# Designs tried in a protein design run: peptides against a protein of PDB entry 4XPM. Part 10

Target 1, 160 residues: chain A of PDB entry 4XPM
Amino acid sequence: VMLHSKNVKGFLENTLKPYDLHSVDFKTSSLQSSMIITATNGGILSYATSNNDVPKNSINEINSVNNLKMMSLLIKDKWSEDENDTEEQHSNSCYPVEIDSFKTKIYTYEMEDLHTCVAQIPNSDLLLLFIAEGSFPYGLLVIKIERAMRELTDLFGYKL
Target 2, 67 residues: chain B of PDB entry 4XPM
Amino acid sequence: DIKGTIAFDTHGNVIESTGVGSQRIEDIGDLSKVTLDAEGFAQVQGDSLLVHLYKRNDITLAVYTSA

## One batch from the design tools (peptide; aimed at target 1 D20, target 2 V63)

Design b1_p11_4 (made by RFdiffusion4)
Pose (drawn by RFdiffusion4):
Structure b1_p11_4 (pose): chain A 143 residues (1-50, 63-86, 92-160), chain B 67 residues (1-67), chain P 11 residues (1-11)
Amino acid sequence: VMLHSKNVKGFLENTLKPYDLHSVDFKTSSLQSSMIITATNGGILSYATSNSVNNLKMMSLLIKDKWSEDENDTNSCYPVEIDSFKTKIYTYEMEDLHTCVAQIPNSDLLLLFIAEGSFPYGLLVIKIERAMRELTDLFGYKL
Amino acid sequence: as target 2 above (67 residues)
Amino acid sequence: SSSPYDYYHFP
């Protein structure tokens, strides 16, 4: 099994869109970036930006390790269930940036959202949880 | 009139804020400790501003008005 | 975009 590079890239581009509420006068900026990376090496499989390529590689590996450390050390952590599949969503403050990371269930891949510091964490968590619901094709993807 | 809002989750993280809500994010620590009535409502205040609380689906909404 | 939650309108 392999990734359909163009469609995954299109998916990540779609996860970039901001929230724009009218019930209250509230709007976010769009995500700074959205990435799928390996849980193993932190290598980037696909990404979308709304800063630079060099900067994404560094952040990705860093969040991979932070996630890796938290995932087996016997911040916020949100246990989630999707169609009986379990994963966890972590938030990490990356300098002035807000990030969410979660393992795609039973897969060797992580989904990573990078937003500005003004993007509320609770909202970023909801965005990534719903986005993961669209990634059933990637559940169980093994390297 | 409504002077602001804050919505926050069970971890106390913010989902959205407007008005004085964005200036009073620190209120969440106290607000999250408020025990709501049987229907999910409460009213509390730190100062001249009245905070109306409603919680459903693990999301608390706080709206700020005058007392 | 829509609200991620059900907004309540206070009387």

Design b1_p11_4_s1 (made by RFdiffusion4, then SolubleMPNN; from b1_p11_4, 6 letters changed)
Fold by OpenDDE base, seed 4:
Structure b1_p11_4_s1 (fold): chain B 160 residues (1-160), chain C 67 residues (1-67), chain A 11 residues (1-11)
Amino acid sequence: as target 1 above (160 residues)
Amino acid sequence: as target 2 above (67 residues)
Amino acid sequence: SEAPYEFVVFP
């Protein structure tokens, strides 16, 4: 399994796009961030953000990245804890899913005023993490990340 | 006339909401307990609104109408 | 479709 940085970055950028429900008059905001992180340490392998107004290599960008690092670590820790807790796996914040023949779980976490969801890429050491505003419904966020993972089959089974 | 909608999943989490539905997210708890017919349909009278429930593929859509 | 669901709403 090969991790291609450019392809992954492009994928994550695409996930930032808002959901537009055609069946009803409803459209979400864009995701704040989309990330692939390590399940072991919460390290960021790739990320995309909707805030493109920050100049590159600026102090503000550094601070923003640092914030993402902290959030990713916290979410990874929470995820790891929940993976070892049967009760948490049966809560309304856990969605067991099957993609093709591979099983994984999607977790939703409220991070301050943000809505987040995270899922282990099947059989891999990687997590896909979405961060959205509080106005982004959790149910739709879950659907979004599930569908996104279906496009990451090349990363299934990826080990660090 | 449709006054609003709420769509929610099997966990009771919101997928979308519009109109008066956006102000009635708390109804999901009760709506999720409503028995649906074989076609995944039910109607529930709530205060001054009628709620039409449609469930398909583990997603429930509640449509609020005046009558 | 990008939409997660489609419903036929009873008029």
Scores: peptide ipSAE 0.020, ipTM 0.693, DockQ to the pose 0.687
OpenDDE base, seeds 1, 2, 3, 5: peptide ipSAE 0.016, 0.016, 0.012, 0.017; ipTM 0.483, 0.746, 0.758, 0.768

Design b1_p11_4_s2 (made by RFdiffusion4, then SolubleMPNN; from b1_p11_4, 6 letters changed)
Fold by OpenDDE base, seed 4:
Structure b1_p11_4_s2 (fold): chain B 160 residues (1-160), chain C 67 residues (1-67), chain A 11 residues (1-11)
Amino acid sequence: as target 1 above (160 residues)
Amino acid sequence: as target 2 above (67 residues)
Amino acid sequence: SEAPYEWHVFP
């Protein structure tokens, strides 16, 4: 027997609200990498990585950095293509957003077993790039990068 | 009564999942096409489970229950 | 790197 609509609606409303006694935390893993790259060449201006047990100046560190450089370039290229394609801007992988009257777009990209998202810092030559494990939901990743972008207001309009 | 949940955005991307919902992410494609009422609510019968849909703030929550 | 994001769900 199906529940009455009003009862179900009330139940669902409660499920969307915090309830300490019955709430379960859905905790994601840490991002693998967070990067600021150039929109022009995909060059890395700044980056951070998680769970980095690699010694400094080691061959493993060099390989890791090189991998980041490769990924940043690939994502920049795909982003550039999508920015010049109206159809891609209307796909489910594109999120138009507005931050303090500044407009930008967030793109999600699958890279092998990784989930990535990238967004142009409004009116700038810079991109913010998140790289996460495949277990990190895309929808949540998008929310994360949007909120992070709000902390980069000083970079809005930055030109190289 | 709850067997699992899926929360997804307006683009059909997952925000979170629990229980049987974690194994039924592919349902989002069909669930996103369901017409919701003025309050953002709908019910869909599938397999042996009933799916309750509620949308708020551009996030849709699907709750899987028995019967 | 950024800290993990936490989302609360009702079981």
Scores: peptide ipSAE 0.022, ipTM 0.719, DockQ to the pose 0.081
OpenDDE base, seeds 1, 2, 3, 5: peptide ipSAE 0.019, 0.018, 0.017, 0.018; ipTM 0.688, 0.686, 0.691, 0.688

Design b1_p11_4_s3 (made by RFdiffusion4, then SolubleMPNN; from b1_p11_4, 6 letters changed)
Fold by OpenDDE base, seed 5:
Structure b1_p11_4_s3 (fold): chain B 160 residues (1-160), chain C 67 residues (1-67), chain A 11 residues (1-11)
Amino acid sequence: as target 1 above (160 residues)
Amino acid sequence: as target 2 above (67 residues)
Amino acid sequence: SEAPYEFVTFP
């Protein structure tokens, strides 16, 4: 299995799109960032970021590569700790899921005022990471990343 | 008369909220403990509002109506 | 806290 940066980048860009509820007139904001990072050291392999209509220095700083690296590392570290803590795996911040007989877990983490969601691509050394505004409900964020993960079957079992 | 709604998952995380429900997210803690009937339904009297609970596909919908 | 959306009455 090969990781093609161009294809992955395009995928991540698509995940930035808002979530639309089927039964109600509700539309989320776009994700701020979508990334694939290494589970080993939190290194960013690919990422996508959204642009705001009204430029804000704070938002621009949050979406900077440097800030993304920091958040990725922090989330990876927390994820690693949780993966070694059975109690954390049974908390409200952990969602066990199964995709095509492959098991993984989705974690939600509060990062400052942002809502984040991370999941290990099944049996891989890769994590999919979504970063959204606080207005993006965690429940929908989990659904979004689970559905996105189903589109990454080619990366299942990917080892660095 | 519907005043608002809250939808939340099995972990108590918000899916969506409308109306007065948006200001009552803290109710999820209590609402999640309510025993639902075989049809996934319950009614709970709040302060001044009646809450109708509906659970389907691991999502609970709370509808706030006037008492 | 999560941002609400405009209330819509459901049938």
Scores: peptide ipSAE 0.013, ipTM 0.600, DockQ to the pose 0.099
OpenDDE base, seeds 1, 2, 3, 4: peptide ipSAE 0.010, 0.010, 0.012, 0.007; ipTM 0.585, 0.611, 0.590, 0.585

Design b1_p11_4_s4 (made by RFdiffusion4, then SolubleMPNN; from b1_p11_4, 4 letters changed)
Fold by OpenDDE base, seed 1:
Structure b1_p11_4_s4 (fold): chain B 160 residues (1-160), chain C 67 residues (1-67), chain A 11 residues (1-11)
Amino acid sequence: as target 1 above (160 residues)
Amino acid sequence: as target 2 above (67 residues)
Amino acid sequence: SEAPYDYVVFP
């Protein structure tokens, strides 16, 4: 299986879009970041961010990327611990889901003032990670990431 | 993946319904009693459908999905 | 971690 950078990047950029509740007067902000990272060591394979006002190769961009690297590593570590803890897997912050007969779990994590959620792409060495502002409800993040995962069937079973 | 929706007010009046939600208006009585979390959300597992609840500004939205 | 939902059995 080959990862096509352009296609993956485009997908992640599309996931940044707000969640819009049509029947109620509520629309979320855009995601701050969307990433595909390795489940093994938290390395970023692809990412998208809504903070596009930062000039390329600027010190601010470097700092922002470094921050993403830090967050991805921290979340990966927490995810790894939870995956080896049956109690955490049965907590209210873990949501088992099944997509086309493939099973995975969605986790929600508070990261300072940010709301995050992460899910292993089924049977793969990859994690999909959403980072949003604190105003983005966790419930909508979970729904959003589940729906997004359904569009990543080509990555199911991907091994590093 | 959405099978249907119901939106209702604090009096149980239907504001709008779509899909399977249009055939499950009677669920409002039970859905209105569900305790929501601090963010105004809940998931209610019933029969073959999962109901996602969200309440904001005295309007409750129920989204019916298969999972 | 925070739970986005309270799981309730549909009556």
Scores: peptide ipSAE 0.027, ipTM 0.570, DockQ to the pose 0.049
OpenDDE base, seeds 2, 3, 4, 5: peptide ipSAE 0.021, 0.019, 0.014, 0.018; ipTM 0.565, 0.579, 0.587, 0.449

Design b1_p11_5 (made by RFdiffusion4)
Pose (drawn by RFdiffusion4):
Structure b1_p11_5 (pose): chain A 143 residues (1-50, 63-86, 92-160), chain B 67 residues (1-67), chain P 11 residues (1-11)
Amino acid sequence: VMLHSKNVKGFLENTLKPYDLHSVDFKTSSLQSSMIITATNGGILSYATSNSVNNLKMMSLLIKDKWSEDENDTNSCYPVEIDSFKTKIYTYEMEDLHTCVAQIPNSDLLLLFIAEGSFPYGLLVIKIERAMRELTDLFGYKL
Amino acid sequence: as target 2 above (67 residues)
Amino acid sequence: YFIDDLLDELF
């Protein structure tokens, strides 16, 4: 199996949209970036930006390792279940940026959100959990 | 009138904040320790501002008004 | 949004 590059890219572009609430006067900026990366090497398979390409490669590998260290060392961590599939959502403060990362269930891929420091973590976690619900096609994707 | 709001999750992370809510994010540590009534309500205050709490679906809403 | 229901219950 292989990734449909254009549709995954379109998916990530859609995950960039900000929240804009009217019940209370609240709105976020859009995500700085959204990426799917390998859990193995931290290599980027696809990305979307609303900062530079060089900067994303560094951050991706860094979060891959931080995630890798946490995933087997016997912050916030949210256990989640999607259609009986299990994954974990981690938050990482990357300098002044807020990030969320989660392994796409049973896959060798990670989904990574990068937002400004003003983007609330709890909201970033909800955004990535719902976004993962749209990625059932990628569950079990093995390298 | 409503002077501000904060919504936060069970880890104490913020989902949204407005008004004085954004200036009082540090309140979450105390607010998250409040034990709610059987229906998920509570009222507490740190100062002249009254905090109305409601929790459902692992999300706590705090709204700030005067006492 | 999650807050719609929370505000309705609160008020």

Design b1_p11_5_s1 (made by RFdiffusion4, then SolubleMPNN; from b1_p11_5, 4 letters changed)
Fold by OpenDDE base, seed 3:
Structure b1_p11_5_s1 (fold): chain B 160 residues (1-160), chain C 67 residues (1-67), chain A 11 residues (1-11)
Amino acid sequence: as target 1 above (160 residues)
Amino acid sequence: as target 2 above (67 residues)
Amino acid sequence: SFIDELLEALF
C-alpha cells in the first residue's frame, strides 16, 4: 500500500505515544517530535509534535517549527559526518541494524537536554528522526525507532 | 520480593528502570561484565541486595531483590 | 511467574 502524505503524518503522530510497561511501574513521556527529513539538506518532509497547546499561526508556533528546522539541519550534518567516520560508526552511539536484508544505522545524539536518535531509511535519501526528553532512555529510543522503520517499507529506496 | 529492575542493551544504554533500579544505573558497567550461564542467567550479591540477571535477544534484565 | 511476565513484556 502506497504511503501518502496524510498516512505518513498519522504514522509519525502515533510514534509520539509514550511507552507503557503495564507489568511494572514504568512509563515514558511522549516523544517531543517525530520527523522524516532529507539526508541531503535536512529538509523536513513530514513531522509531528506533542506540543499541541500552541495556537495555530501564532508567533510561538512559527518559532517552534523553525526550531525543528534548525535541529533537523544540525542532526543531518552530524549524521553525515558520522557516516564518513569509521570511528564514530563503532562507538556506542551507533547501532547497526538490518531490516529485510537492508542495512542501516541508528545514531543517538544529545541535543542540549534532549535525547535524539536518527536513522537512514534503508537505501533512501530520507532520515527518520525522534526527539525526546532527557528522561527517555536511549536504549528504548533505539528500539522504538527500529520498530518504526520496519513499518516504513514503502519508503525504502526512495530517492529525491 | 522485587525492589527494582534495570533493563539495558549491549551498548550499556538503559531500556527501562523501576524502583531501586532507577537509582542504580551506574551498576550497568559492572553488571555487563558478569558471566552468564548457558541459559543466560546469573546472580550477583551487591550491597544489601541480590541481583538476578537475565539476558535474551541482546537485552539484559537485572532484578533487584532482598537476599 | 512475575519474572516470566516481565521478560515477556520487555522482550
Scores: peptide ipSAE 0.114, ipTM 0.914, DockQ to the pose 0.240
OpenDDE base, seeds 1, 2, 4, 5: peptide ipSAE 0.108, 0.106, 0.108, 0.109; ipTM 0.913, 0.914, 0.914, 0.914

Design b1_p11_5_s2 (made by RFdiffusion4, then SolubleMPNN; from b1_p11_5, 5 letters changed)
Fold by OpenDDE base, seed 2:
Structure b1_p11_5_s2 (fold): chain B 160 residues (1-160), chain C 67 residues (1-67), chain A 11 residues (1-11)
Amino acid sequence: as target 1 above (160 residues)
Amino acid sequence: as target 2 above (67 residues)
Amino acid sequence: SIIDELLKALF
């Protein structure tokens, strides 16, 4: 099934679900947000949030969206810098990954008290971005985003 | 009885932690240096706790039990 | 084993 805009949003909404590791009695919170953004300008193409439902066109909704836009831009900028920094690519904040012979990198970034991770969708102009609470372990967040990207093969190679 | 757990990746980042493991995240540094046997297993004596280490597919799980 | 169960839950 090809990913249309509606399908993408539904996919992102599904990524919000927490991990529940019954084997060790460990459970996370839901992701705060999940987004697909442009690697060029950090523009949000699609997003999902676990925050309480806010009335449309309300001040609270606008502020929430604006906050996401700000975080998206900041993360895109840092990602862009790191992609041109060999040392950053070899830090513990960078995970080289190969998915179906396509190579990409997952970066983890602390944004205030939030834990975030971002990865370029292979060979595309798009980034997948997860934002979680500080209690969400980075190692698990990385696993989560890698698994999610494996389901976005339709976007591999997507150019703006 | 299990007193807690820590799972971590090859970068030393936590995957999960429970019980006493949540209070011993700093142990990852030392645990990552432990040599495992052919089955990816080791036991390390701590203070009053015994640590059972398992490693598979680049994930290390430490299980803390009474010594 | 517990590690196998963890892996199963993660992937």
Scores: peptide ipSAE 0.679, ipTM 0.948, DockQ to the pose 0.138
OpenDDE base, seeds 1, 3, 4, 5: peptide ipSAE 0.631, 0.669, 0.670, 0.671; ipTM 0.945, 0.947, 0.947, 0.947

Design b1_p11_5_s3 (made by RFdiffusion4, then SolubleMPNN; from b1_p11_5, 5 letters changed)
Fold by OpenDDE base, seed 2:
Structure b1_p11_5_s3 (fold): chain B 160 residues (1-160), chain C 67 residues (1-67), chain A 11 residues (1-11)
Amino acid sequence: as target 1 above (160 residues)
Amino acid sequence: as target 2 above (67 residues)
Amino acid sequence: SYIDELLKALF
């Protein structure tokens, strides 16, 4: 199955759903946002958001999109710095993982009161980025993004 | 009866928390140092609660009970 | 049990 723009958008929308642990006593919120961005420029290639209450083409919508752009750039910059920082790569905020023999890293970043995590799609110029409320546990967020990454094999090795 | 739970990873980050566990996230530091048996189990007596530890692979589950 | 269910979901 080839990942086209529409397929990617739908995929990201599906990642917004709360993580189901099949427990009666625990339920997460939906992700606020899910994005694929470029590792080089921080440009958003595709995104999904749970903020559906804003009228289309309104100033509020524009502001929300701009906010996503800002966050993506900030996170991309931090990610880029960490990729060149041995100490940060060995912190509790960095998870080295291997998916189908491809190595990558998952980073967690606190953005104001939001919990975020980002990972380079293996051997690619792309980053997968999740933004969640502060109530979303980091450990679970990492698990979520790792599992999501496993479904993006078509993007492995994607170069801009 | 279970009073709460905390699940956490090898980095000490929370995976889930419920009940009294949500108020005891700070316990992860100590719980992560507990020696588990060959089956990945341990019990730790707290101030008023008993903590049952279950670990498989890289995930540890702490279950808080009164006894 | 609750424990088994949760463990099954997490592991």
Scores: peptide ipSAE 0.247, ipTM 0.928, DockQ to the pose 0.206
OpenDDE base, seeds 1, 3, 4, 5: peptide ipSAE 0.215, 0.214, 0.213, 0.243; ipTM 0.924, 0.923, 0.923, 0.926

Design b1_p11_5_s4 (made by RFdiffusion4, then SolubleMPNN; from b1_p11_5, 5 letters changed)
Fold by OpenDDE base, seed 5:
Structure b1_p11_5_s4 (fold): chain B 160 residues (1-160), chain C 67 residues (1-67), chain A 11 residues (1-11)
Amino acid sequence: as target 1 above (160 residues)
Amino acid sequence: as target 2 above (67 residues)
Amino acid sequence: SIIDELLEALF
């Protein structure tokens, strides 16, 4: 089954859901944003945001979208740099992972007061990007995005 | 009698923290160096708390108790 | 155990 636009949007919306770790009485906030962007230009192909209280087409909504565009571009740029930097790939902010024989990397980036993580969808020109509040631990964010990546097999190998 | 917890990955990044664990993130460095037994368990006496360490699947969980 | 419960929730 091919992942279509509506399915991608719905998938991203589902990734916003928080963790509730009952065994240790730990709960997270929802992700602020979840995005699929191009690895080439940082263009947003699909996104979801948890801030649904802002009226559509309002100044605040427009500003928030513009902010997402800026963040995606900045993160793409940082990702691109790191993909060409052996030192950065060996930092604690880089997690090499393998999904069904496909290799990729998860990077964590601090963006102002936000916690972000990004991963190239294996063998594709696409990046999956999570943006969370600073209270969302990086280690948990990595686990979250890896699990999400495993559900995006339809996009593996996707080229622009 | 759990006073708090910290879970962290092999990179030393926090997965979760609660209670006194949230105030002891700096312990991760030392806790990551503790040698665990064959069951992936160890106990470490802290300043005023006992730390119960569990490690499975590259995740370490530290549980802080009074005793 | 508590860690098993945690892992179950994480994955």
Scores: peptide ipSAE 0.747, ipTM 0.953, DockQ to the pose 0.137
OpenDDE base, seeds 1, 2, 3, 4: peptide ipSAE 0.746, 0.746, 0.745, 0.747; ipTM 0.953, 0.953, 0.953, 0.953

Design b1_p11_6 (made by RFdiffusion4)
Pose (drawn by RFdiffusion4):
Structure b1_p11_6 (pose): chain A 143 residues (1-50, 63-86, 92-160), chain B 67 residues (1-67), chain P 11 residues (1-11)
Amino acid sequence: VMLHSKNVKGFLENTLKPYDLHSVDFKTSSLQSSMIITATNGGILSYATSNSVNNLKMMSLLIKDKWSEDENDTNSCYPVEIDSFKTKIYTYEMEDLHTCVAQIPNSDLLLLFIAEGSFPYGLLVIKIERAMRELTDLFGYKL
Amino acid sequence: as target 2 above (67 residues)
Amino acid sequence: SLDLPTPEEAL
């Protein structure tokens, strides 16, 4: 099994969109970036930006390790369930940036959202949890 | 009139904020400790501003008005 | 869409 590079890229581009509420006068900026990376090496499989390529590689490996350390050391952590599949969503403050990371269930891949510091964490967590519900094709993807 | 809002989750993380809500994000620590009535409502205040609380689906809404 | 409580509900 392999990834359909163009469609995953299109998916990540779609995850970039900001929230724009009218019930209250509230709007976020769009995500700084959205990436799917390996849980193993932190290597980037696909990404979308709304800052540079060099900068994304560094942050990806960093969050992969931070996630790896938290995932087996016996911040915020949200246990989640999607169609009886389990995963965990972590938040990490990366300098002045807010990030969310979660392993795509039973897969060797992580989904990573990078947003500005003004993007509320609780909202970033809801965005990544719903986005993961659209990634059933990637559950169980093994390297 | 509504002077501001804050919505936050069970971890106390913010989902959104407007008005004085964005200036009072620190209120969440106290607000999250408020025990709501049987229907999910409460009213509390730190100062001249009245905070109306309603919680459903693990999301608390606080709206700020005058007392 | 977000299913958030409304201000009218809180009032």

Design b1_p11_6_s1 (made by RFdiffusion4, then SolubleMPNN; from b1_p11_6 with S1D)
Fold by OpenDDE base, seed 4:
Structure b1_p11_6_s1 (fold): chain B 160 residues (1-160), chain C 67 residues (1-67), chain A 11 residues (1-11)
Amino acid sequence: as target 1 above (160 residues)
Amino acid sequence: as target 2 above (67 residues)
Amino acid sequence: DLDLPTPEEAL
């Protein structure tokens, strides 16, 4: 099985969907953005956004892309710093998880008025990044990204 | 719509709070006693707000809504 | 196997 660029894009688009709680009548907003970025440089390999009403090749689109680039770089930097900080790895903003015997960590970051969540795809040079509105609880973001990452087993161990 | 949230650990310590949740930290005592279902979820009516609870990895999240 | 786009292709 091979994950093509279109498959990755489609996957990220699906992650934009609101989080539905099964046992309670509660649904979040859609994610603002979902991205796969490099852990080395914060470069965006694939992305999806909820607001698709921006005209193509417009200044607004360019600004949006630039914003994503900025966000990805900033979050990558924060992640990198935390990965080298034992104290941060034991904070309440760090969630160690294990998927099929592969270990990784989920981090939550407040970025201005946005709630973000990032996790290294196990044993890979890739990060999965969710950006949501401030109304999206961090706890649910963590659950969402963990479950999403379980569907990316083909990316486990991916090296650049 | 979400009116606020509270996340707390097994010791009742606040991990995060937002909105009305920031004004209802005292609710943690009662919320921690709520029996959760097999999936770690529950709903509790609190005055005019509905509280949605879930627990995962020793963290309990309370989401306050008007629903 | 993965066929991920380059940053230029993705953006």
Scores: peptide ipSAE 0.057, ipTM 0.710, DockQ to the pose 0.017
OpenDDE base, seeds 1, 2, 3, 5: peptide ipSAE 0.052, 0.055, 0.054, 0.049; ipTM 0.631, 0.638, 0.710, 0.585

Design b1_p11_6_s2 (made by RFdiffusion4, then SolubleMPNN; from b1_p11_6 with S1M)
Fold by OpenDDE base, seed 3:
Structure b1_p11_6_s2 (fold): chain B 160 residues (1-160), chain C 67 residues (1-67), chain A 11 residues (1-11)
Amino acid sequence: as target 1 above (160 residues)
Amino acid sequence: as target 2 above (67 residues)
Amino acid sequence: MLDLPTPEEAL
């Protein structure tokens, strides 16, 4: 399958949807943001946000993007440190997973009042990053990002 | 409105807790006995909170809400 | 084939 930039953007937009617990009368809020970033430099390759009411090319939009840049860099740095720390890899904030025989790890990080979740797309130079409100349970974020990665098999092994 | 959460494994070990869940770790004993539906879900009425249970990959998440 | 935007294009 050929993955175009528009398809990636659309995919990330779909990940913003609330996690709906169908058997119970409960669903989460929407994700604040969803991003694919580089594991090397923390650069944003694609992103989606739930805050679509900001005028395009406005100062407020630029500031919002700058905030995403800052968060992506910080999370990338923390992720890089944890990948080189055996203790962090055995913490309750690290979830090893296997998708189609490819191994990766999901990390959860609290960023101010936000809940974040990041995972390396298997064997790639890319990270998938979810940012949610503090009301979004980490357990559900982990499940959500795992399921999302299962749909990104075309990115497995992608190198920059 | 989520008031808190508890995530625990099949042995009742706490994986994560937030909000009121951090003060209700003792509930794990009772929550672990709740019969889940085919999708791994259940609801349990507590003393003042409704508990939403979700189990996947041997991890159970309890979400505490006011309603 | 993957056609991803560059970081400059995405931002």
Scores: peptide ipSAE 0.025, ipTM 0.705, DockQ to the pose 0.017
OpenDDE base, seeds 1, 2, 4, 5: peptide ipSAE 0.023, 0.023, 0.024, 0.025; ipTM 0.609, 0.606, 0.709, 0.598

